# Designs tried in a protein design run: peptides against a protein of PDB entry 2N1D. Part 116

Target 1, 169 residues: chain A of PDB entry 2N1D
Amino acid sequence: EVKVKIPEELKPWLVDDWDLITRQKQLFYLPAKKNVDSILEDYANYKKSRGNTDNKEYAVNEVVAGIKEYFNVMLGTQLLYKFERPQYAEILADHPDAPMSQVYGAPHLLRLFVRIGAMLAYTPLDEKSLALLLNYLHDFLKYLAKNSATLFSASDYEVAPPEYHRKAV

## One batch from the design tools (peptide; made by RFdiffusion4, then SolubleMPNN)

Design b1_p23_4_s4 (from b1_p23_4, 10 letters changed)
Fold by OpenDDE base, seed 1:
Structure b1_p23_4_s4 (fold): chain B 169 residues (1-169), chain A 23 residues (1-23)
Amino acid sequence: as target 1 above (169 residues)
Amino acid sequence: SKEYEELIKTWRELLKKLKELLE
């Protein structure tokens, strides 16, 4: 299994995210005030402003594009807790053609990196290619950790209404 | 560059496999 290391600063947030939804029966407010698309765009702009070479800039763009597509594919089947499934169904009904990277935000994006390692193991890769990808993924995670105060907040969650509880376990 | 080309190849392979497994 390929291991993607989550920064220590972000591990407590994963626990809080799980607790807010599973134990406190809250939902992340959708559509997100800052969606995955905007987070990835900010990261790309941040990297470009650091004076990288042309090749490094294009590499960052490919990483961002790949993370976005991975998120959109995995969100509905791999990244949601059971309590969140009715909310997801409502989003699909209201916005059937919208990519989930335009709807969901930082907490769900972080969940991707908890699962992505196992998914990467399904595709045989040489050590050099894998190491290169992991370096960029870890760099992005460092960026999330650096900006965690603005990206992760319990105030972005709200208590689910009674009618939601009737259709959720 | 070699680094850029390797990254593109890696993502294409990974995303292709992921879509086959989950969609």
Scores: peptide ipSAE 0.074, ipTM 0.672, DockQ to the pose 0.682
Fold by OpenDDE base, seed 3:
Structure b1_p23_4_s4 (fold): chain B 169 residues (1-169), chain A 23 residues (1-23)
Amino acid sequence: as target 1 above (169 residues)
Amino acid sequence: SKEYEELIKTWRELLKKLKELLE
């Protein structure tokens, strides 16, 4: 399996995220105040502001686009806890054509990187290509860690209403 | 330059395969 290292600073958040949803029966407020698209855009702009070469800038754009696409493909089937599935169904019904990167936010984006390693392993890759890709993914994760105070907050969650619990059982 | 082109190519290919598997 391809190993994607989660920064130590973000590991406690993954636990808190899980606890908020599974134990406390809360839901991340949707649509996100700061969605995945916005986070990725900020990252891209951050990288561009650091004086990268044209090629590196182009690569960053493609990496961002790729992360977005991976998120949109994997969110519904790979990144949700059981308790979140009714919420997802409602989102799909209300916004059938909207990419989930415009709906969900940082917590779910971080979950992607817990799963993406296994998905990447399904496709044989040469060592150099894989290493280069991983470097970009880790760089992005480092960015998330650097901005964790603004991206991850329990205040972005809310207690699910009683009618939701009936659907989630 | 060559390194980045390889990255882009690989990344796009992976995305294509992923979509085929999960959709």
Scores: peptide ipSAE 0.072, ipTM 0.672, DockQ to the pose 0.611
Fold by OpenDDE base, seed 5:
Structure b1_p23_4_s4 (fold): chain B 169 residues (1-169), chain A 23 residues (1-23)
Amino acid sequence: as target 1 above (169 residues)
Amino acid sequence: SKEYEELIKTWRELLKKLKELLE
Protein backbone atom coordinates (compact mmCIF):
# COMPACT_ATOMS: atom_id res chain seq x y z
CA GLU B 1 0.00 0.00 0.00
CA VAL B 2 1.08 3.54 -0.80
CA LYS B 3 0.83 5.90 2.13
CA VAL B 4 -0.34 9.46 1.55
CA LYS B 5 0.20 11.44 4.73
CA ILE B 6 -2.53 13.87 5.68
CA PRO B 7 -1.26 17.06 7.33
CA GLU B 8 -1.93 17.19 11.05
CA GLU B 9 -3.82 20.44 10.57
CA LEU B 10 -6.44 18.67 8.48
CA LYS B 11 -6.95 15.54 10.55
CA PRO B 12 -9.31 17.25 13.02
CA TRP B 13 -11.43 18.38 10.10
CA LEU B 14 -11.84 14.82 8.88
CA VAL B 15 -13.27 13.97 12.27
CA ASP B 16 -15.58 16.99 12.25
CA ASP B 17 -16.73 16.16 8.74
CA TRP B 18 -17.56 12.62 9.78
CA ASP B 19 -19.36 13.86 12.88
CA LEU B 20 -21.46 16.41 11.00
CA ILE B 21 -22.68 13.81 8.53
CA THR B 22 -22.92 10.60 10.50
CA ARG B 23 -23.73 11.76 14.02
CA GLN B 24 -25.42 15.12 13.55
CA LYS B 25 -27.21 14.01 10.37
CA GLN B 26 -26.22 17.06 8.39
CA LEU B 27 -25.43 17.37 4.70
CA PHE B 28 -22.85 19.41 2.88
CA TYR B 29 -24.62 22.12 0.91
CA LEU B 30 -24.77 21.20 -2.77
CA PRO B 31 -23.87 22.47 -5.21
CA ALA B 32 -20.85 23.67 -3.30
CA LYS B 33 -20.29 27.40 -3.08
CA LYS B 34 -16.66 26.63 -3.83
CA ASN B 35 -16.42 23.42 -5.81
CA VAL B 36 -13.46 21.15 -6.42
CA ASP B 37 -12.83 22.69 -9.83
CA SER B 38 -12.39 26.13 -8.31
CA ILE B 39 -10.15 24.85 -5.53
CA LEU B 40 -7.88 23.14 -8.03
CA GLU B 41 -7.86 26.21 -10.23
CA ASP B 42 -6.87 28.38 -7.29
CA TYR B 43 -4.07 25.99 -6.46
CA ALA B 44 -2.80 26.00 -10.03
CA ASN B 45 -2.86 29.79 -10.15
CA TYR B 46 -1.10 29.94 -6.81
CA LYS B 47 1.67 27.71 -8.11
CA LYS B 48 1.99 29.75 -11.30
CA SER B 49 2.32 32.95 -9.31
CA ARG B 50 5.28 31.48 -7.47
CA GLY B 51 7.43 31.83 -10.57
CA ASN B 52 7.79 28.19 -11.47
CA THR B 53 9.51 27.08 -14.65
CA ASP B 54 7.47 26.18 -17.70
CA ASN B 55 7.96 22.48 -17.08
CA LYS B 56 6.90 22.78 -13.48
CA GLU B 57 3.88 24.78 -14.49
CA TYR B 58 2.86 22.11 -16.95
CA ALA B 59 3.40 19.47 -14.30
CA VAL B 60 1.12 21.33 -11.90
CA ASN B 61 -1.58 21.51 -14.54
CA GLU B 62 -1.35 17.79 -15.09
CA VAL B 63 -1.45 17.08 -11.37
CA VAL B 64 -4.58 19.21 -11.07
CA ALA B 65 -6.14 17.43 -14.01
CA GLY B 66 -5.27 14.09 -12.51
CA ILE B 67 -6.69 14.92 -9.10
CA LYS B 68 -9.87 16.16 -10.74
CA GLU B 69 -10.28 13.01 -12.76
CA TYR B 70 -9.56 10.79 -9.78
CA PHE B 71 -12.14 12.68 -7.74
CA ASN B 72 -14.78 12.39 -10.43
CA VAL B 73 -14.22 8.66 -10.73
CA MET B 74 -14.09 7.88 -7.03
CA LEU B 75 -16.64 10.26 -5.48
CA GLY B 76 -19.75 8.20 -5.96
CA THR B 77 -18.37 4.83 -4.99
CA GLN B 78 -15.55 5.53 -2.56
CA LEU B 79 -15.86 8.92 -0.87
CA LEU B 80 -19.44 9.14 0.42
CA TYR B 81 -20.78 8.14 3.80
CA LYS B 82 -23.94 6.07 3.83
CA PHE B 83 -26.05 9.02 4.94
CA GLU B 84 -24.97 10.99 1.86
CA ARG B 85 -26.16 8.42 -0.68
CA PRO B 86 -29.66 9.84 -1.23
CA GLN B 87 -28.21 13.29 -1.80
CA TYR B 88 -25.81 11.89 -4.37
CA ALA B 89 -28.65 10.09 -6.14
CA GLU B 90 -30.58 13.34 -6.38
CA ILE B 91 -27.56 15.12 -7.82
CA LEU B 92 -27.13 12.43 -10.46
CA ALA B 93 -30.79 12.61 -11.41
CA ASP B 94 -30.77 16.38 -11.74
CA HIS B 95 -27.35 16.67 -13.38
CA PRO B 96 -26.49 13.36 -15.00
CA ASP B 97 -23.69 14.72 -17.16
CA ALA B 98 -22.09 17.11 -14.69
CA PRO B 99 -18.75 16.10 -13.25
CA MET B 100 -18.85 15.80 -9.50
CA SER B 101 -15.89 18.17 -9.25
CA GLN B 102 -18.34 20.91 -10.20
CA VAL B 103 -20.81 19.89 -7.50
CA TYR B 104 -18.84 18.89 -4.41
CA GLY B 105 -16.31 20.88 -2.43
CA ALA B 106 -13.30 20.79 -0.14
CA PRO B 107 -14.47 18.23 2.44
CA HIS B 108 -15.09 15.55 -0.15
CA LEU B 109 -11.89 16.45 -1.96
CA LEU B 110 -9.96 15.90 1.24
CA ARG B 111 -11.60 12.50 1.66
CA LEU B 112 -10.04 11.52 -1.66
CA PHE B 113 -6.58 11.69 -0.16
CA VAL B 114 -7.57 9.35 2.63
CA ARG B 115 -8.40 6.71 0.03
CA ILE B 116 -6.07 7.46 -2.84
CA GLY B 117 -3.09 5.67 -1.36
CA ALA B 118 -4.78 2.30 -1.43
CA MET B 119 -6.04 2.91 -4.95
CA LEU B 120 -2.56 3.74 -6.20
CA ALA B 121 -1.41 0.32 -5.06
CA TYR B 122 -3.45 -1.32 -7.80
CA THR B 123 -1.00 -0.08 -10.43
CA PRO B 124 2.63 -1.14 -10.28
CA LEU B 125 4.87 1.91 -10.08
CA ASP B 126 8.61 2.23 -10.02
CA GLU B 127 10.21 4.05 -7.15
CA LYS B 128 10.87 7.24 -9.09
CA SER B 129 7.35 7.56 -10.43
CA LEU B 130 5.81 6.91 -7.06
CA ALA B 131 8.04 9.40 -5.29
CA LEU B 132 7.30 12.07 -7.86
CA LEU B 133 3.56 11.60 -7.62
CA LEU B 134 3.60 11.60 -3.84
CA ASN B 135 5.59 14.81 -3.78
CA TYR B 136 2.95 16.58 -5.84
CA LEU B 137 0.08 15.14 -3.83
CA HIS B 138 1.68 16.22 -0.59
CA ASP B 139 2.32 19.66 -2.01
CA PHE B 140 -1.37 20.01 -2.77
CA LEU B 141 -2.31 18.80 0.69
CA LYS B 142 0.02 21.40 2.14
CA TYR B 143 -1.88 24.02 0.17
CA LEU B 144 -5.17 22.77 1.58
CA ALA B 145 -3.75 22.94 5.08
CA LYS B 146 -2.57 26.51 4.60
CA ASN B 147 -6.02 27.53 3.41
CA SER B 148 -8.03 25.31 5.74
CA ALA B 149 -9.70 28.22 7.54
CA THR B 150 -11.41 29.31 4.33
CA LEU B 151 -11.94 25.89 2.76
CA PHE B 152 -13.40 23.93 5.65
CA SER B 153 -16.31 25.19 7.74
CA ALA B 154 -19.21 23.61 9.56
CA SER B 155 -21.36 26.44 8.22
CA ASP B 156 -21.23 24.73 4.83
CA TYR B 157 -23.40 21.97 6.28
CA GLU B 158 -27.08 22.01 7.13
CA VAL B 159 -29.45 19.75 8.99
CA ALA B 160 -31.10 17.26 6.67
CA PRO B 161 -34.88 17.63 6.49
CA PRO B 162 -37.13 14.96 7.98
CA GLU B 163 -38.09 13.62 4.57
CA TYR B 164 -34.44 12.97 3.84
CA HIS B 165 -34.11 10.73 6.86
CA ARG B 166 -36.80 8.49 5.42
CA LYS B 167 -34.72 8.06 2.27
CA ALA B 168 -31.57 7.25 4.17
CA VAL B 169 -31.84 3.58 5.06
CA SER A 1 11.60 17.30 -19.21
CA LYS A 2 12.11 13.72 -18.18
CA GLU A 3 10.42 14.36 -14.86
CA TYR A 4 7.36 15.87 -16.50
CA GLU A 5 6.99 13.02 -18.94
CA GLU A 6 7.31 10.48 -16.18
CA LEU A 7 4.61 12.21 -14.17
CA ILE A 8 2.22 12.29 -17.12
CA LYS A 9 2.84 8.65 -17.86
CA THR A 10 2.21 7.70 -14.25
CA TRP A 11 -1.07 9.60 -14.07
CA ARG A 12 -2.36 8.17 -17.31
CA GLU A 13 -1.62 4.63 -16.27
CA LEU A 14 -3.10 5.07 -12.83
CA LEU A 15 -6.28 6.70 -14.07
CA LYS A 16 -6.78 4.05 -16.70
CA LYS A 17 -6.44 1.30 -14.15
CA LEU A 18 -8.71 3.07 -11.69
CA LYS A 19 -11.47 3.48 -14.24
CA GLU A 20 -11.25 -0.16 -15.16
CA LEU A 21 -11.56 -1.22 -11.55
CA LEU A 22 -14.48 1.03 -10.65
CA GLU A 23 -16.60 0.70 -13.79
Scores: peptide ipSAE 0.074, ipTM 0.670, DockQ to the pose 0.652
Fold by OpenDDE base, seed 4:
Structure b1_p23_4_s4 (fold): chain B 169 residues (1-169), chain A 23 residues (1-23)
Amino acid sequence: as target 1 above (169 residues)
Amino acid sequence: SKEYEELIKTWRELLKKLKELLE
C-alpha cells in the first residue's frame, strides 16, 4: 500500500475526534469557523512567504487545488462516521451548491490523509511521480502539525440534540 | 520546471481515477 505518514503530533487528535463523535455523540459545529478553503489558503500564503521560486510557488498552488478537490470528492462517501450522516444530509439540503471545503474544517481535512493512501494505491503511478506527490502531502501535514493548537479543538464540537439522535438511528 | 510538470501530471491522473472510483 501507499503509506502517507501522519505526524505524531496529530495522531492523538484523530483519536479524540473519533471519540467525540462516536462515543460522546457530539458533532463538529457546521459551518466551520475556519473551513478547509481558508486552511489551504493560509498554507499557500505561508509557503509563498518563504521566498520560493516561481515554479515552487506554482507547485504549491496546484497542491492546494488538488487537496481541495480531493476533499470535496471524498468527504460525503469516505470521511464521515455513521453518526455524522444526518448532519451531512442537512448540509446538502441547506447548501446544495456549496463545496464541502467551504463547510467543513480541519478535523475532516485531516481524515482525508488517513484515507488518501488507499486511494492512491488504485492509481498506477510511477515511483518518481508518487514520491513527488507524497513529499508535498507530507509538507502540508507538517504545516497542520505546526498549527495544530489553533486548528484542532474539542470546543469546536457540540452535543447533538435529542431530535438528532432519532435521525441517526 | 521538471518537478512542477511532474506534479501537475500526477495530480491530474490521480483526480481522474478518484472521480471514476467514487462517483
Scores: peptide ipSAE 0.074, ipTM 0.673, DockQ to the pose 0.632

Design b1_p23_5_s1 (from b1_p23_5, 10 letters changed)
Fold by OpenDDE base, seed 5:
Structure b1_p23_5_s1 (fold): chain B 169 residues (1-169), chain A 23 residues (1-23)
Amino acid sequence: as target 1 above (169 residues)
Amino acid sequence: EKEKNEEFIKTLRELLEKLKELL
């Protein structure tokens, strides 16, 4: 098994995120004001600004690209609560050619890391490469934790209109 | 150290290409 540990600082947010959507019937504002692409770009730039950007820079770029691709693959099928399905369908209709990393933001990106461990178990990565990848993933999660005050906020959600409730399962 | 990183990057790149096939 592949275990990805979520920082303790971010675990309460996962609960709040679930509560906002499932219990309070709110939706994350889409398209996100700060989408997954921008978050990953900021992280990559942050790592580059820290210096020592030879092979490590290339590794960061590949990790960022990998996170983006995994997010785009998993968002629609693995990361959404049932209440979010109608919103997702509307997004697909309005933005048929846009990757979801350009639409969704930090909360949904964080949800990826709850599931990514199981997905990585099926990858053909050797033990050493997997360990390195996990280090980068944990480093990214640490980055999210450090910037959690600006990345995660209940004000990014809004109450779904009554007509939306009729569409939601 | 450098060789380890090169191998890692190569592996990630190959994995990324496989993921793109799912898009």
Scores: peptide ipSAE 0.178, ipTM 0.762, DockQ to the pose 0.432
Fold by OpenDDE base, seed 1:
Formats: structure tokens, sequence, C-alpha cells
Structure b1_p23_5_s1 (fold): chain B 169 residues (1-169), chain A 23 residues (1-23)
């Protein structure tokens, strides 16, 4: 199994996210004010502003594109708590052609990195490429940690109405 | 080092194409 370490600064956010939804029966406000697409774009621009070489810059773009695609594939089936399923169904009904990276935000993106290690174990990556990819993933997580004050907030969640509870566990 | 990065990028492109097929 491939291990992707979550920065200690971000682990409390995973706990709070779980508690807000599963225990307090709240939902992340959708569509996100700061969606996954914009977060990844900001990261890529941040890396470019640091004066990286052409190859490193291009590698960042490919990593960002890969993270986006993984998120869009995995969000509906792997990253949602049971309580969030009716909300997801509503999003699909209202926006059937919208990629989930344009709807969801930082908390759900962070959930991907809890699972991405296991997914990469089944991907045909050579050892050297895997090591490089892990370096970029950890670099991105470091970026999330650095900007956590603006990316993660309990105020982005809201109490689900009673009618939602009737169709959710 | 440059050649190493090019091979890495190629691998990521192939992975990305596989992911798109799942959508």
Amino acid sequence: as target 1 above (169 residues)
Amino acid sequence: EKEKNEEFIKTLRELLEKLKELL
C-alpha cells in the first residue's frame, strides 16, 4: 500500500468535517464558494510564480490535471458520507453535466488524499515515477496546510433542514 | 534529470487518459 501522509495541521479538519456532517447533521454549502478547480488553479499559479523550470512547471500541470480527474471519478462513489448522498443526488439532477470539481470544495478534496494512496497501489506506476508523484502530492498538501485558514471553515457548513432528514440516514 | 522528468510526465499523461475513460 502506498502511504500518503496528511499534514498534522489538516488532520483536525478531517475530524471536524466528519463531525459536522455525521454527528451534527450539517451539509457543506454547494456549490462551493471556492471549488476544487479554483484551488488547483491557484496552486498551479503559485508554483509557476516561484520560478520553476519548464519541466517542473509542466509536471505540476499534469499532477493538477490528475488530481482533478481522480476527484471527479471518486467523489460520488468513495468520498461521500451516507448523510451527503441526497445532496449529491440533487446536484446531479440540477447539474447533470457539471464536473464535481466545479461543485465541491476543499473539505471533499482533502478526503481524496485519505484514499488516494490505496488507489495508486493499483496503478501501473514505476517506482521512480511513484516517488516523484508522492513528492508532488505532499507538496500540494503542504500548500493546503499553508492556506488552511481560507480553505477550511465550519461556516461553510449549514444545518440540514427537516425535509432533508426525511430522505437521509 | 531532464529525461527522467519527461518519462514521469509521459506516465502521468497515460494515467490521465485512463482516468478520463472512467468518466
Scores: peptide ipSAE 0.168, ipTM 0.756, DockQ to the pose 0.431
Fold by OpenDDE base, seed 3:
Structure b1_p23_5_s1 (fold): chain B 169 residues (1-169), chain A 23 residues (1-23)
Amino acid sequence: as target 1 above (169 residues)
Amino acid sequence: EKEKNEEFIKTLRELLEKLKELL
């Protein structure tokens, strides 16, 4: 298994995120005000503005595309707490063809990186390619950490209504 | 370095295509 290291400054957020959902019975406001697509776009633009070579630019684009795709694949099956399942079902019903990267935001994106390492271990990537990918993933995580004040906030969560609790586990 | 990046990009593109099949 490949471990993707989460920046220390973001680890407390994972705990807070869990607490907001599981203990306080809150839900992240959906659709996200700043969705995964926009976060990835901002990162890509940030990297491009730093004077990277053309090859590095293309690499960033592919990494961003990969993160987006992994997120869209994993969100429903791997990244949600049980309490969030009814909300996800509602999202699917209301937005059946929308990728989840257009609906969910930074907290769920961060959850991806807790799980992505295990999945990458089973991909047909050679060791060198995997190492390069990991470098980009860690670079992206550093970007999230630098922008954590604007990306992660408890104010983005809301107390779930009583009707929701009937459907939730 | 350029060659390494090109190979890496190609690999990522292939991976991306495989991921799309899972959606």
Scores: peptide ipSAE 0.195, ipTM 0.771, DockQ to the pose 0.439
Fold by OpenDDE base, seed 4:
Structure b1_p23_5_s1 (fold): chain B 169 residues (1-169), chain A 23 residues (1-23)
Amino acid sequence: as target 1 above (169 residues)
Amino acid sequence: EKEKNEEFIKTLRELLEKLKELL
């Protein structure tokens, strides 16, 4: 598979996220206060403010668009824990035409990067393009790590109500 | 470098279009 390195600063969060959902039976509050679209927009603006060349700016835009689409494709089938599936079904019923990048937030976006490496191995990217993409993905992950204090918080989760537990079996 | 970036952007656009078909 393709190697996508998660920053050490974010690895503990992945464990906390898993624990909140699977052990503590909590759910991430939806719709997210800061959704994936907003996070990606902030990153793009951050990169543009660094005085990049025109070509580099356009590349960032394409990378952001790609991450967004990949997230929207993979969330429902690849990124959710079993306990979260009833919540997802409810979201689909309430927002049938809304992309999930407008509903979910940073924790689920980070989960994408745990899976994306294996998926990229099956894309028709040449070696040079794949290397460049990996550089941008790692750069984005560094951005998430830099802003982790504001993007990742256990306070964004809440205990699932009793009626939810009954349908989560 | 400019040529490399242009080729990379083109590749990403093609990949993005493929991903959109899965939505």
Scores: peptide ipSAE 0.177, ipTM 0.764, DockQ to the pose 0.439

Design b1_p23_5_s2 (from b1_p23_5, 10 letters changed)
Fold by OpenDDE base, seed 3:
Structure b1_p23_5_s2 (fold): chain B 169 residues (1-169), chain A 23 residues (1-23)
Amino acid sequence: as target 1 above (169 residues)
Amino acid sequence: LKKENEELIKTLKELLEKLKELL
């Protein structure tokens, strides 16, 4: 199995995220104040500001695009806790054509990296290609960790109303 | 580095395709 290492700083957040949703029955406020698109854009701009060559800049753009696409494909089927399903259904009904990267935020994006390793295991990649990809993924995760104070907050969650609980059951 | 980047892009595209097949 391909392991994508989550920075130690972010591991507690994954636990908190799980607890907020599954145990405390809260929901991440949607649409996100800072959505996945914005996070990825900020990352790309950050990398560009570091004086990348044209090739490296292009590579970063492709990595960002790839992460975005992965997120949009996987969110609905792979990244949601059961309690979040009604919320997702409502989002789809209200915004059927909107990519989920414009709706969801950092917590759900981080969940992607918990699952992405397993997906990589099913792809026949040569060792060099895999290592290169992992380096970029880890670089992005490091960026998330550096900005964790602004990206991850329990205040972005709210207690689900009684009406929602009825939907979730 | 250019070759490396091209390989990365190819890898990402392949991964995306594989992901779509699994869904």
Scores: peptide ipSAE 0.056, ipTM 0.663, DockQ to the pose 0.713
Fold by OpenDDE base, seed 2:
Structure b1_p23_5_s2 (fold): chain B 169 residues (1-169), chain A 23 residues (1-23)
Amino acid sequence: as target 1 above (169 residues)
Amino acid sequence: LKKENEELIKTLKELLEKLKELL
């Protein structure tokens, strides 16, 4: 199996995220104050500001585009806990044409990287190509870790209202 | 160097497209 290493700084957050949703019955506030699109844009701009060449910028753009697409495809089917499904259904009903990368934020984006490794295992990749992709993914994860204080906060969650509990049960 | 970078970008792009097909 292809392993995508999550930075140590973000591992506790994955646990907290899980706990907030599954045990404390909270929901991430939607639409996100800082959505996935914005996070990826900030990352791309950050990379460009570091003195990268045009070619490197192009590569970053491709990675960003890929991550965005992966997120939008996988969010509804792979990245949600059971308790979040009614919320997702409401989002789809209210915003049927909106990509989920414009609705959800950093916590759900991070969940993608927990799953992406397994997906890569099914991709016919030579060793060098796989290493290249992993390097870019790890670079992005490092960026998330560096900005974790602003991207990940329990204050972005709220206790689900009683009406929601009735739908979730 | 430019040629090498272009090849790497091409490889990355192709890889990402393949990954999309699996989704």
Scores: peptide ipSAE 0.034, ipTM 0.633, DockQ to the pose 0.534
Fold by OpenDDE base, seed 5:
Structure b1_p23_5_s2 (fold): chain B 169 residues (1-169), chain A 23 residues (1-23)
Amino acid sequence: as target 1 above (169 residues)
Amino acid sequence: LKKENEELIKTLKELLEKLKELL
C-alpha cells in the first residue's frame, strides 16, 4: 500500500468541500478563476525562485507534468461527487478537447491526492522511485497548505439552480 | 537524478495512456 499523507491544515477543507456540494447542493464555479494549470505553474515558479539547481528545477517540472497528467486522467472517473456529474457533462459538451486542468481548480486538485495513493500501488515502481515521487508530492501538498487561504474558499462555490437539480441523479 | 525522474515520469505516462484507452 502507498500512503500519501494530507497535511492536517487541508483535511478540514476536504470536509467543507464535501459539505458544500453534497449537503448544501452547491457547485464549484467553472471554469475556475484559478485553474489547476495556473496552480502548478505558480508552484514551479515558486520552486525556481528559491534558487534551486538546474537539476532540481528539471525534477520539479517533471513532477508538475506528472500531476497534471494524473489529474486530467482521473478527474472524470475518480474525483467527482455524484452531484457534480451534470456539470461535468456540460463542460465536456462545451469544451470536448480542453484538458480538465484548464477548467477545474484547487479543490478538485486536492481530491486527487486522496486517491493517488491507491493508484500508485499498482504502478511498477521500485522503492527508490516511489520514495522520490512521494517526497515531491508531499512537498507540493505543503505548498497548497501554505497558500490555502487563497486557494480554498467557499466563495468559489454557488448554489445550483433548480433546473440543475432536475438533471442531478 | 534527471535520469531517475525521466524514467519515473515515462513509466507513469505510459500507464496513464493505457488507462485512457479504457475510458
Scores: peptide ipSAE 0.073, ipTM 0.688, DockQ to the pose 0.380
Fold by OpenDDE base, seed 1:
Structure b1_p23_5_s2 (fold): chain B 169 residues (1-169), chain A 23 residues (1-23)
Amino acid sequence: as target 1 above (169 residues)
Amino acid sequence: LKKENEELIKTLKELLEKLKELL
């Protein structure tokens, strides 16, 4: 089994995120103040500022592009709790042509990395290739952990109105 | 060194394409 380790600093956020939505019946404010696109862009710029070689910069750009693509494909079908389904439907109606990476933020992006490990387990990858990919993914997760104070906050959630409860599971 | 880095980038692209196929 392929295991993507979530930094200890971010594990509590996954629990809080789950609790806020499933138990407290809150919703992450959309569109996000800091969307997935901007987070990935900031990461890429951060890596560029570290004085890396051009080749390493290109590799980072490729990883960023991949993460964005995976997020946009998986968000609607794999990353949402049942309570969030009506909100997602509203987003699709209001922003039919917008990628979800421009709407959602850090909490949902972090959920992606909980799922990536299982996906990689079904991918025929040699040990060296898998290690390489994991290194890039963990590097990004470390970046999220470093900036967790600005990326993750309960204040980004709000209590769903009574009308929403009638639509939600 | 440049050739090695190019090979790493190529490998990364292939890995990402394989992952996309699972979606």
Scores: peptide ipSAE 0.096, ipTM 0.689, DockQ to the pose 0.542

Design b1_p23_5_s3 (from b1_p23_5, 11 letters changed)
Fold by OpenDDE base, seed 2:
Structure b1_p23_5_s3 (fold): chain B 169 residues (1-169), chain A 23 residues (1-23)
Amino acid sequence: as target 1 above (169 residues)
Amino acid sequence: DKEKNEELIKTLKELLERLKKLL
């Protein structure tokens, strides 16, 4: 299996995220104050500000686009805990044409990278291509870790109301 | 650099295509 290493700084957050939703029955506030689109845009701008060549800038744009599309494809089926399903259904009903990258934020984006390794195992990539992709994924994760104080907070979650509990169980 | 970029793009596109087929 292809292993995507999550920065040590972000591992505790994954546990907290799971605990907030599954045990404490909270929900991430939607739409996100800072959505996935914004996070990816900030990353791209950050990379461009480092004096990248045209070729490197182009590669970053493709990585961002790929992560965005990957997130949008995976969110509904792979990234949600059971307790979050009613919330997702409500979002789809209210905004059927909106990409989920405009609705969800950093916590759900991070969950994507927990799953991507297994998904890559089903893709017959040559060693060089895989290494290149992994380098960019790890680079992005490093960026998330650097900005973790602003991207990941328990205050972005709220206790689900009683009527929601009836839908979720 | 161009070759590496093309390889990356190909990899990402292939990944997305595979993911779409799995879902």
Scores: peptide ipSAE 0.031, ipTM 0.627, DockQ to the pose 0.625
Fold by OpenDDE base, seed 4:
Structure b1_p23_5_s3 (fold): chain B 169 residues (1-169), chain A 23 residues (1-23)
Amino acid sequence: as target 1 above (169 residues)
Amino acid sequence: DKEKNEELIKTLKELLERLKKLL
């Protein structure tokens, strides 16, 4: 397996995220106050402010676009816990054409990087190419870790209403 | 230096396209 290393600062959050939803029966507030699109935009601006070259800016944009697309495809099928599925269904009904990167936020984005390593294992990449991709992914994860205090909070979750529990079988 | 960056961008784009095929 190709291992995408999650920063130590973010590992506890993955546990808390799981606990809030699966054990405490809470839901992440949707639409997110700070959605995935916004997070990626902030990252891009952050990187651009550090190195003002056209090529570097272009590279960052490609990384952002790739992560966004990957998230939008994977969210509904791979990134949700069972308890979250009724919520997702409601979102789809209300916003059928909206990309999920405009609805969901940092916790679900982080879940993406738990899965990406397995996907990379099935690609015929040479060692050098794989290292390059991993470097960019790790760079983004490092950014998430640096901003974890503002991106990840239990206050972004709320107890699911009684009506929701009836739908979550 | 610019040439080096261009090659890096090209490689990254190709890798991302490969990743998208696995989605």
Scores: peptide ipSAE 0.029, ipTM 0.617, DockQ to the pose 0.430
Fold by OpenDDE base, seed 5:
Structure b1_p23_5_s3 (fold): chain B 169 residues (1-169), chain A 23 residues (1-23)
Amino acid sequence: as target 1 above (169 residues)
Amino acid sequence: DKEKNEELIKTLKELLERLKKLL
């Protein structure tokens, strides 16, 4: 299995995210104030502002596009806790054609990188190509860690109402 | 580098398309 290393700064957040939803019965506010699309756009702009060559800019754009597509495919089936399923169903009903990268935010995006390692094991990539991809993924994770104070906050969650609990059974 | 990145992204997209068919 391919190992994607999560920065130590972000590991406590994964625990807090899990606790807020599964133990405290809270939900991440949707649609996100800062969605996955905007986070990826900010990252791309950040990389471009650092004086990268045209080739590096192209590579960043492709990585961003890949992460976005991967998130949109994986969110509904792999990234949600059981308690979040009714909320997801409501989102699909209200926004049937909207990509989930326009609805969800940083916490769910981070969950993607917990799962991506196993999926990469099934990808027919040579060692050099795999190493290159991993370097970009780790670079993005470092960006998330650097901006963790603004991207990850318990204030983005709210207690689920009693009527939601009835749907979650 | 550009060619290598394009090949990598293409491979990933192909994998994602296979996943979409299962979901």
Scores: peptide ipSAE 0.029, ipTM 0.628, DockQ to the pose 0.409
Fold by OpenDDE base, seed 1:
Structure b1_p23_5_s3 (fold): chain B 169 residues (1-169), chain A 23 residues (1-23)
Amino acid sequence: as target 1 above (169 residues)
Amino acid sequence: DKEKNEELIKTLKELLERLKKLL
């Protein structure tokens, strides 16, 4: 097992996110006010402003691109709770050509990092290579934790209307 | 030093490509 450690600051949010949707029957407001693309862009800009070398800047860009692509592939099949499926179908109908990284936000992005460890276990990686990748992933997670007050909020969710309930169950 | 950093970046890109193949 490849262990991707979620910062302690964000672990409670994963529980709250699950509770808001599964138990309270709320939905994350879509399209997100702060989408995954913008979050990754802000992270990249943040790293660039820290006086990094050209090589470190290039590495950050590659990590950002990889996370974005990984999110876009995984969102529809792996990151949604059952209650969110009708909403996803509506998004696909309304925005058929839009990548999900332009629609969804921080909560769904965080869910990705719960799954990435299992995916990495399917490929043979030496310890040094794995450590390198994990360092960048953990650095990004630290950034999410640092900005958690603005990225994660229950106010970004709303109660699903009665019509939605008939579709979801 | 620069050569070492370039090698690390190359390794990172290869790792990311492997990850993409699993998706």
Scores: peptide ipSAE 0.027, ipTM 0.615, DockQ to the pose 0.453

